# Designs tried in a protein design run: peptides against a protein of PDB entry 5HDT. Part 37

Target 1, 163 residues: chain A of PDB entry 5HDT
Amino acid sequence: MVVKTFMDMDQDSEEEKELYLNLALHLASDFFLKHPDKDVRLLVACCLADIFRIYAPEAPYTSPDKLKDIFMFITRQLKGLEDTKSPQFNRYFYLLENIAWVKSYNICFELEDSNEIFTQLYRTLFSVINNGHNQKVHMHMVDLMSSIICEGDTVSQELLDTV
Target 2, 163 residues: chain A of PDB entry 5HDT as posed
Amino acid sequence: MVVKTFMDMDQDSEEEKELYLNLALHLASDFFLKHPDKDVRLLVACCLADIFRIYAPEAPHTSPDKLKDIFMFITRQLKGLEDTKSPQFNRYFYLLENIAWVKSYNICFELEDSNEIFTQLYRTLFSVINNGHNQKVHMHMVDLMSSIICEGDTVSQELLDTV

## One batch from the design tools (peptide; made by RFdiffusion4, then SolubleMPNN)

Design b2_p13_6_s2 (from b2_p13_6, 6 letters changed)
Fold by OpenDDE base, seed 4:
Structure b2_p13_6_s2 (fold): chain B 163 residues (1-163), chain A 13 residues (1-13)
Amino acid sequence: as target 1 above (163 residues)
Amino acid sequence: MSHPRRYMPHVSK
């Protein structure tokens, strides 16, 4: 299973990273990013999150446009956090925890459209944050947003106003 | 504009 493969892979496993590089690239294709099934998109997002973790501090995706597409895609998936009773909530949690801990979005600072990406991320997170989330979920959301603010050099005023 | 080199922590999972 692809999801398990990336989930269990270590950053120091260079041979495996090289072996699955093409798969990582393929997972970022429009076929997966625009997949009609919501659950499939969530799985793809989790895989992409793991890919960012595995290949940190770099990403295997060389195209800025592709990176933008990926992070906008991941951001859209985070909307699923709004339903705490969903059977898929644990995977949404995994996605959130992963990207927050890895600070995956920090790659976006290199992108011309970083402000757009961060703005959409913050809007999405604030739209789904509610009292139904436990402390861990809230903490990861805060960590994700705070890391961008703290480490960002060019955070837009619009983003600052959102926080 | 120079962007500071991003830091992503080494993670073990």
Scores: peptide ipSAE 0.045, ipTM 0.706, DockQ to the pose 0.114; fails the geometry check
Fold by OpenDDE base, seed 2:
Order: sequence, then C-alpha cells, then structure tokens
Structure b2_p13_6_s2 (fold): chain B 163 residues (1-163), chain A 13 residues (1-13)
Amino acid sequence: as target 1 above (163 residues)
Amino acid sequence: MSHPRRYMPHVSK
C-alpha cells in the first residue's frame, strides 16, 4: 500500500526515493487533491506529509504553484482534528505530528503567497483547537505555529493579529 | 512516529 510504503521509508534510502519519485509527483495531482472521498484525501495528506519528511529539507515538487496547492490542501485536512472522537483522528494526529516535527511548512517561506498559506494555517488551527485535545496535540499545534513566527521575515502584522 | 534526521532548518534572522 502506498501509505505504508512512504510511512516506512527512510530519509537515507536514496534508491527508494528515486524509485518512488514519480509516485510522489502523481500523489500531488488534482485527481488526489480534489478527490471526493474525505478519507482518501486524509490518506493523501499523510502521504504528502511523509514525502516532505523523506525529502526534507527539499521537496520533490519544483513548482511554486503546486507547493501552494499542496499546503493549502494539507491545511484543509487539518480541520479533521476538531473531532477527537472521529475514527480517523489518529491519522489526523499523525499528520499534525509529522508536519510539526519536520517543520514542513517552512518551505513555504520561499513562496510568493507564503503569507496566505500561513494565515490559512493559523485560522484553521485556531478553529479546531479545543479542550478535548490532549497535551500532545496542543504541543504540536503550538510548535507548528511558533516555528513559522520565529523563522519568518515575511510574517505580516495581519498574521500576527490573527494569533 | 519516528523522528526525522533531516528537517526544515531554522531560517536565520
């Protein structure tokens, strides 16, 4: 299974990284990003997060527009964190933990529309954060947001006002 | 989850 393949892949597996590069590119296609099934989109998001992890600090996606689409897509999936009782919550947690640890969104600083991406991320996180989340979830959310504030010269006052 | 050995580094200010 594709999900398992990327999840288990080592960052130092250069041969495998090359082998699955085309698959990584295919997973970022509109077919998957706009898939009508919510569970499929979550799986795609997790795969994309793993791809960012595996290829860090670079990404196999060379198009700025594609990168923007991917991160806007991932941001939308994070809405699923709101319901802690969802049967898919553990996968949403995996997604959050991954992107927070890897600091995947940091690549967005290279994008012209980074401010838009970060703004949507913050708005999304603040919309889903609740007292039902355990300490780990809160920690990852804080880590994710703090990393962007601390590392970005492009953080606008508008974004700061959102925080 | 296994922590990555490589990640997005801090952007120096």
Scores: peptide ipSAE 0.052, ipTM 0.731, DockQ to the pose 0.111
Fold by OpenDDE base, seed 1:
Structure b2_p13_6_s2 (fold): chain B 163 residues (1-163), chain A 13 residues (1-13)
Amino acid sequence: as target 1 above (163 residues)
Amino acid sequence: MSHPRRYMPHVSK
């Protein structure tokens, strides 16, 4: 299983990182990013998050457009955090925990459309946050948002209005 | 204060 493979891989697994590089690139294709099944898209997002973790602080994706597509895709999946009673909530939590801990979105500062990505992320997080979320979920959301603000010297007014 | 761009966690395999 692809999900388990990347989940169990650490950052020092150089041989495995090379072995699965083509798979990592393939997972970012439109076939997966635009897959009609919501559960498949969630699994893809988790795999992509693990790929960012494994290759941190860099990423195997060299195209700025592809990176934008991936992070916009991951952002859309975070909408699933809104329902804490969903059978897939644990995977949504894993996604949130991973990207917050790794600071995955911080790679977007090199992109021209970083403000768009961050704005959409913040809007999404504030749209799904609710009183049903436990302290860990809230903590990861805050960590994710604060990390971006702290690293960014200049934040757009639109983003500030969202915060 | 300098902030690292990305955290590099050690994950046990």
Scores: peptide ipSAE 0.046, ipTM 0.703, DockQ to the pose 0.069
Fold by OpenDDE base, seed 5:
Order: sequence, then structure tokens, then C-alpha cells
Structure b2_p13_6_s2 (fold): chain B 163 residues (1-163), chain A 13 residues (1-13)
Amino acid sequence: as target 1 above (163 residues)
Amino acid sequence: MSHPRRYMPHVSK
């Protein structure tokens, strides 16, 4: 199982990181990012989140365009947090918890389109936030957004107006 | 590509 493989991998395991590098690259292909099955896309997002965790503070993806595609893809998956009664909610929670704790989106500061990515992230999070979410979900959402504000050198006025 | 200063915590298994 691909998801289990990356979930169980350590950041310090250089041999495994090299061994699964090609798999990590393949998981970011259009085949997976544009997969027709919503549950598969969620699994892919969780796997990509683990890949960012494992390879932190760097990423195995060398293309800025690919990195943008990945983070826009992950952002779209976060829409699933809106339905707290969904059978897949726990997996959406895992995705949120992971990217918030690892601060994965901070890699985007190196991208020319960082403001677009952050704006879409904030809009998505504010769109799904509701009173049905428990305190942990709210904390992860706040941590994710505040980390970007605190560590960003410059932020667009549009993004500031969203906060 | 610029490499900004950012916090990326180490995650243990």
C-alpha cells in the first residue's frame, strides 16, 4: 500500500527516501492529480502531504509548476472538511493536521505564484469553517493560516483583507 | 529560485 509506505517512513531514512523518490514523483503526475475518483484523490493528497513531511525542509519536486499544481490540488481536497459527517472526514482531518503541523505550504514562498496559492487556501478554509468543527480542527486551520502570515515577508493586500 | 527562511519541523516516526 502506497499510503502506508509513506506514512511509516522516517525523515532520517535516506536509503528509503532515495528508493521511493520515483514513486513520489509519479504520485504527482496528472494521472493521480486528475483522477476521477474523489476518494483516490484524497488518498493521493494524504500521500503527498506525507512526502512533504518526509523530505522537509525540501521537496523532491524540482518544477515550480508542478509544486503549484500539487498545492492547488491539496487545497481543493480541503473542501471535504465541510461535511463533518462524511465517512472520509477522519482522512480529511489527517490531511489538515499534517500540512498544518509540518507547515508544508511554506515551501510555496519560493514560487512566483505564492500569493495565488495562499489566497486560494485562505478562501477554501474560510469557506469550510463551521460550528460543527471541534476545537482541534479550528486550531489546525488557524495554525495553517497564521504560519504563512508570520513567516511571509510580503503579502498582497487582497490576502490581508481575507485574514 | 529564492530560498526564504521558514520553519519546517522535524517529524519523528
Scores: peptide ipSAE 0.046, ipTM 0.708, DockQ to the pose 0.113

Design b2_p13_6_s3 (from b2_p13_6, 7 letters changed)
Fold by OpenDDE base, seed 1:
Structure b2_p13_6_s3 (fold): chain B 163 residues (1-163), chain A 13 residues (1-13)
Amino acid sequence: as target 1 above (163 residues)
Amino acid sequence: GSHMRRKMPHVSK
């Protein structure tokens, strides 16, 4: 399965990174980002997170518009963190842990619409955070948000008001 | 440069 392929791939696997580059590009297509199945979209998000991890600190996606679409897509998937009893919660946790640890969203600083992306991310995280989440989930959410604030020299007032 | 981490350990499943 595609998900397992990227999940198990090492950052030092240069030959495999080259081999699966085309697959990585196809996973960011509208076909997958707009897939009607919620569980499929979650799997796609996890794959994309792994792709960012594998190719860090760069990303194989060269289009700013495509990068925006991807991060807005990932942000929408994070809504699934709200239900801690969901059968898919472990995958949502995987997604959160990955993007927080890798600092994947920090690529967005190079995008003109970075403030929009970060604003949506923060709004989403604050909307889903609840007392049912364990300490690790809370820590990843805080790490994700604080990393963006620390790395960004200037953040919009709207984003600061959200925090 | 990029703010993303390089040489990251594997993420938990």
Scores: peptide ipSAE 0.042, ipTM 0.717, DockQ to the pose 0.075
Fold by OpenDDE base, seed 3:
Structure b2_p13_6_s3 (fold): chain B 163 residues (1-163), chain A 13 residues (1-13)
Amino acid sequence: as target 1 above (163 residues)
Amino acid sequence: GSHMRRKMPHVSK
């Protein structure tokens, strides 16, 4: 399975990274980003998060438009964190934990539309945060947001208004 | 340079 392949791959497997580069690029295609099945989209998001981890610090996606699409896509999947009783919650948690630790969104600072991406991220996170989340979930959400504030340049007033 | 962490510890599965 593709999910297991990327999840089990480490960052020092240079030959494997080269071998699966085309697959990584294919997973970011509109076919997968716009897949009608919600569970498939979640699996794709987790694979993309692992791809960012494996290829860090440089993502294999070189197109600014493609990177924007990917992060807007991942942001939409984070809405699933709201339902803590969902059978897929652990996979949503994996997604959150991964992107928070890797600081995947920080690559967006190089994008022209970074403020739009961060604004949507913050709006999404604040829309799903609730008292049903345990401390680890809260910690990852805070880590994700604080990394952007602390390591980024001046944040727009629009983004500040969403915080 | 990138703000991404190079080495990632074991994550929850």
Scores: peptide ipSAE 0.044, ipTM 0.722, DockQ to the pose 0.073
Fold by OpenDDE base, seed 2:
Structure b2_p13_6_s3 (fold): chain B 163 residues (1-163), chain A 13 residues (1-13)
Amino acid sequence: as target 1 above (163 residues)
Amino acid sequence: GSHMRRKMPHVSK
């Protein structure tokens, strides 16, 4: 299973990182990002999160446009956090935990459209945050947003209006 | 458990 492969891989597995690089690139293709199955898209998002974790602090994706697409894609998947009773919630939690801990979105500071990405992220998170989430979920959401604010050199007015 | 590791993205200020 592709999901398990990346999930079990650590950041020091240099040989494996090289071996699965092509797979990582394939997972970011439009075929997967625009897959019609919602559950498949979630699994893809989790794999992408793991890829960012494994290859941190760098991403294997060299195209800024591709990186933007990926993070916009991941952001869209985070909407699934709204339903804590969903059978897929644990995977949504994994996605949130991963990207928050790794600070994956911080890669976006190098992108021209970083403000768009962060704005969409904040809007998405604020739309799904609710009192039904446990403390861990809240902490990850706060950590994710706070890290971007703290590490960013400049914040657009639009982003400020969102926060 | 968490699968988080050591390396993290670094942004230059």
Scores: peptide ipSAE 0.038, ipTM 0.703, DockQ to the pose 0.085
Fold by OpenDDE base, seed 5:
Structure b2_p13_6_s3 (fold): chain B 163 residues (1-163), chain A 13 residues (1-13)
Amino acid sequence: as target 1 above (163 residues)
Amino acid sequence: GSHMRRKMPHVSK
């Protein structure tokens, strides 16, 4: 399974990183990002999160437009965090925990449209956060948002109004 | 590469 392949890979697996580079690129294609099945999209998002983890601090994607598409895609998947009783909640939790720990979104500071990405992220997180979430989920959400605020040198007024 | 991202190889699976 492709998902398991990246989940089991660590940052020191240089030969594997080279071997699966093409697969990483394929997973970011429109075929997967626009896949009609939401469960498939969630799995793709988890794979992409693992790819960012594995290749940190440098993502294998060289196109700024592609990076924007990927992070907008991941942000859309985070909407699934709202339903804590969903059978897929554990995978949404994995996605959240991963991107929070790795600080994956921090690569977006190098993009021209970083403010758009961060604004969409914050809006999404605030839309799904609820009292049904346990402390771990809340802490990951806070860590994700605070890291961007603390490490960013420029934040739009629109984002400030959202926070 | 971006120094703003942390290398975190261990996450919940």
Scores: peptide ipSAE 0.042, ipTM 0.720, DockQ to the pose 0.085

Design b2_p13_6_s4 (from b2_p13_6, 7 letters changed)
Fold by OpenDDE base, seed 1:
Structure b2_p13_6_s4 (fold): chain B 163 residues (1-163), chain A 13 residues (1-13)
Amino acid sequence: as target 1 above (163 residues)
Amino acid sequence: MEHPRRYMPHVSK
């Protein structure tokens, strides 16, 4: 229900954005980010991705630390892309497609720990990418990584070493 | 270098 709510919400729904703001904030709580169920964490990640889409180009999360936690969390979920035969693969694909299209990680440029976030993202993507992925998956992965490189003023040597 | 703000084309419900 919650997943569908955010998925169906558009960027012009100001009243709905205000109505569900508290829910958006609660979804970023440790309760959800550290939920023991892997499928629940995936659903949470998808919701968070939709929240970033809905509130783009801004985000309802004002704390840099919270933003870091969220993107580190999303990055961890992307590991699920490695198994293309998983029944949850479509949701992992949705997550990837969403964050790539929205360029959600671009908000991290304003964070002090941006290099850490991007490094972990790149490491994760390269660890899961394989020949079993179709062209669309590869495209989204490349788009996501390329956008960060092209739009960043400086990229750490550690990040470059992962590329 | 200028960093363009995040942009997402409007998505209809």
Scores: peptide ipSAE 0.044, ipTM 0.698, DockQ to the pose 0.086; fails the geometry check
Fold by OpenDDE base, seed 2:
Structure b2_p13_6_s4 (fold): chain B 163 residues (1-163), chain A 13 residues (1-13)
Amino acid sequence: as target 1 above (163 residues)
Amino acid sequence: MEHPRRYMPHVSK
């Protein structure tokens, strides 16, 4: 139900955005980010992606440390893209499509540990890319990575070596 | 997926 709520919400729903702000903040708690159920973590990741979409270009999470935790969390969930035959693959695709289109990771340029986040993202994506992915999946992965390379002036040599 | 009206801004190098 929570997942559907954020999925159906648009960016101009100001009253709803305010109403669900506390829920958005709660979803970023360690309780959810460290939930033992993999499927629950995926749902949480999708909700967080929608939250970034809805509140773009700003995020309701004001703490740099929390933002780092969230994006490291989302990055870990993207590992699920590796199995195209998984019953949850469509939800992983949704996550990828969302964050790629919104350019959600771009907010990380404001973080001190942006290079660490981007490095982990690239390593994760390269580890899951395979021939079973269709063109759309590949396109979103490329879009996600290229936008980070093309934007910002903080790309480290380590990140370049990862690419 | 519906295209967002707003997205994260570009960061210039």
Scores: peptide ipSAE 0.047, ipTM 0.712, DockQ to the pose 0.120; fails the geometry check
Fold by OpenDDE base, seed 5:
Order: structure tokens, then C-alpha cells, then sequence
Structure b2_p13_6_s4 (fold): chain B 163 residues (1-163), chain A 13 residues (1-13)
């Protein structure tokens, strides 16, 4: 199982990182990013989050356009956090916790369209945040947003106005 | 693309 493979891998597994590099690249293909099944897309997002964790501080994806597509894709999946009673909520929680802890979005600062990515992320988070979320969910959301503000040299005024 | 602050050796799973 691909999901379990990346979940169980750590950052020090150099041999495994090399072995599964092609799989990591394949998971970022349009076939998976645009998969019609919502549950499959969520699984793909979790795998991608783990890939960013495993290969941190770098990423195996060398194309700026591909990186943009991936983060826009992950951002879209975070909309699933809105329904706290969904059977898939725990997987959405995993996704949020992972990307917040790893600070995965910080790689976007080197992208030309970083402001677009961050703006979309903030809009998404503020659209789904509600009183039904427990304290841990709120904490991860705050950590994710705060990390971008603290590390960013050039944060747009529009983004600042959203905070 | 290197971001040292993203390296987290003990991330929860």
C-alpha cells in the first residue's frame, strides 16, 4: 500500500528515499491530482504531505509549476475539515497536522506565485474554521498561518488584511 | 529549494 509506505518512512531513510523517488514523482501526476474520486484525492494529499516531510527541507519536485499545482491541490483538500462528523475527518486532521508540523508550505516562498498560494490557503482555512473544531485543530491552523507570516519576507498587504 | 526550518526529524504520524 502506497499510503502506508510513505507514512512509515522517516527522513533518515536515504536508501528508501532514493528507491521511492519515482513513485513520489508519479503521485504528483495529473492522473492523481485530478482524480475524480474525492477519497482518492485525500489519500493522495496525505501521501504528498508525507513526501514533503520525508524529503524536507528539500522536495523531489523540481518544477515550480508542479509545486504550485501540488500546494493548490493540498489547499483544496483542506476544505474537508469543515465537516467534523465526516468519516474521513481523521484523515483530514492528519493532513492538517502534518503540513503544519513540517511547515511544508514554506517551500512556496521560492515560487513566483507564492502570494497566490498563501492567499488561497488563508481563505480556505478561514472558510472552514468553526466552533465545532477542537483545540488541536485550531492550534494547527494557527501554527500553519503563523509560520508563513513569521518566515515570509514579502507578504502581500491583501494577505495581511486577511489575518 | 532548501528550507532548513522545514526539517523535522521527529514528526508525529
Amino acid sequence: as target 1 above (163 residues)
Amino acid sequence: MEHPRRYMPHVSK
Scores: peptide ipSAE 0.044, ipTM 0.705, DockQ to the pose 0.130
Fold by OpenDDE base, seed 4:
Structure b2_p13_6_s4 (fold): chain B 163 residues (1-163), chain A 13 residues (1-13)
Amino acid sequence: as target 1 above (163 residues)
Amino acid sequence: MEHPRRYMPHVSK
């Protein structure tokens, strides 16, 4: 229910955004980010991706540390893209497509630890990229990485070496 | 260091 709620919500639904703001905040709690079930974590990641989409260009999370935790969390979930035969792959695809299109990670430029976040993102994506992925998956992965490079004021040498 | 605000196009269904 929660997953569908955020998935179906659009950016112009101001009253709904306000109504579900507390839920959005709770979804970023350690209870969910550190949930022992891998499938639950994936669902949480998708919800968080939708939250970033809905509240873009801003985010309801005001704590830089919390934002870092969220993006590091999402990055870890992207590891699941490596198994193209998994029944959960479509949900991993949704996560990838969403964050790539929304350019969700671009909010990390405001974070002190942005370099760490981007580095882990690139490492993760390159670790899972393979010839078994279709063109759309590749495109979203490239879009996700290139948007950060193109829109960032500075890109560390470490990131450049990773690319 | 100044960062421009993130551009987010309107989401279409």
Scores: peptide ipSAE 0.043, ipTM 0.698, DockQ to the pose 0.102

Design b2_p13_7_s1 (from b2_p13_7, 5 letters changed)
Fold by OpenDDE base, seed 2:
Structure b2_p13_7_s1 (fold): chain B 163 residues (1-163), chain A 13 residues (1-13)
Amino acid sequence: as target 1 above (163 residues)
Amino acid sequence: MAKKPKRVFGAKK
């Protein structure tokens, strides 16, 4: 229901963007980010990814702390990419593809804890990358990591040690 | 699959 709503929404749907803004904000609540069901958390992550897509280049979330929570949350979900045979793999792929195309992690450059977020992202991606992934998965992973390195002014030594 | 966006986020740092 909610997943489909944001998945189908275009960036130029101004009326819908206004209509569902409160829902977008609600989806970033602790209730959803800390939901006990792993599949629900994945759906939430996909919705959040679509929300970033829809509202790009302006994130609807104004709190730096909330943004950090969201990206740390999304990063944790990416661990699900490890099993290409999982029944939920296609949804994990959706998440990866979206954040790679939308470049949503570029928002993190504005955050105080950007290095922590990027470090966790890289560690997560390196931990799940395997030869079972098809070329598109590899491409998105590489694009995601390369974009951050190329567009960032500086990276922490911890991140450099991870890469 | 995800919609490919026309507008994306850029680096601000």
Scores: peptide ipSAE 0.618, ipTM 0.924, DockQ to the pose 0.804; fails the geometry check
Fold by OpenDDE base, seed 1:
Structure b2_p13_7_s1 (fold): chain B 163 residues (1-163), chain A 13 residues (1-13)
Amino acid sequence: as target 1 above (163 residues)
Amino acid sequence: MAKKPKRVFGAKK
């Protein structure tokens, strides 16, 4: 299974990274990003998060437009964190934990629309955060947002006012 | 659980 392949892959697995690079590129296609099944989209998001992990600090996606699409897509999936009783919550947690640890959103600082992406991320996180989340979920959400502020230095005042 | 990476992304200006 593709999901398990990227989930288990190490950052130092150079042969596998080379072998599955084309698959990684295909997973970012509109076919997957716009898949009608929300569970499939979640799996795609987790794969993309793992792809960023294994190729860090170099993203395999070079197109700024594609990178924007990917991060806007991942941001939309984070809405699923709101329902802590969902059967898919553990996968949503996986997504959150990964992007927080990998700091994949820092890639967006190279994009012209970085402020748009960060704004959408913050709005999404604040819309889903609640007292039903355990300490780890809260920690990853805070770490994710704080990392962007600390690294960016030039984030919009509107975004800072949201925090 | 997700694997904790040794290498992460940094801000690029």
Scores: peptide ipSAE 0.617, ipTM 0.922, DockQ to the pose 0.844
Fold by OpenDDE base, seed 5:
Structure b2_p13_7_s1 (fold): chain B 163 residues (1-163), chain A 13 residues (1-13)
Amino acid sequence: as target 1 above (163 residues)
Amino acid sequence: MAKKPKRVFGAKK
């Protein structure tokens, strides 16, 4: 399975990284990003998060437009964190934990539309955060947002007003 | 559960 392949892959698995590079590129295609099944989109997001982890500190996606699409896509999936009783919550947690640990959103500082991406991320996180989340969920949310603020030189006033 | 990476992304300026 593609999901398990990237989930189990290490950052130093050079042979596998080369072998599955084309697959990683295909997973970012509109076919997967716009897949009609919500659960499939979640799995795609988790795969993309793992791809960022595996290839860190250099993402295999070179197109700024594609990177923007990916992060906007991942941000939309994070809305699923709201329902802690969902059968898919563990996968949403996986996604959150990964992107927080990997600091993948820091890639967005290279993009012209970084403020748009960060604004959407913060709005999404604040919209889903609730008392039903355990300490780990809260910690990852805070770490994710704090990393962006601390490392960012240019943050829009709109984003600052929400924090 | 996700693997914790050794290498992560940083802000590129």
Scores: peptide ipSAE 0.620, ipTM 0.923, DockQ to the pose 0.865
Fold by OpenDDE base, seed 3:
Structure b2_p13_7_s1 (fold): chain B 163 residues (1-163), chain A 13 residues (1-13)
Amino acid sequence: as target 1 above (163 residues)
Amino acid sequence: MAKKPKRVFGAKK
């Protein structure tokens, strides 16, 4: 199981990181990012989040265009956090918790389209946040947004006006 | 539950 392989892998497993590097690159292909099954896309997003965790602080994806595609893809999956009664909610929580802890979105500061990515992230989070979420969900959402604001040199006026 | 990482990403800009 690919999902379990990356989920269980540690950051210090150098031999495994080298062994599964090609698989990590393959999971970011358009085939998986544009997969027609919503549940498959969620699993792919969780794998990508774990890949960022495993290889931190250096992502294995070097193409700026590919990185943009990945983070826009992950952002779209976060819409699933809205329905707390969904059978897949725990998987969406896993995704949120991972990206908040790993601070993977900080990679986007090196991208030309960082403002677009962050804008889409904030819009998505504010669209799904509600009183049905427990304190942990709220904490991770706030931590995710605050980390980006605090670690960024500046936040553009355009981004502030859009959010 | 996700593993809590020892190393995380930081802003390079």
Scores: peptide ipSAE 0.615, ipTM 0.923, DockQ to the pose 0.838; fails the geometry check

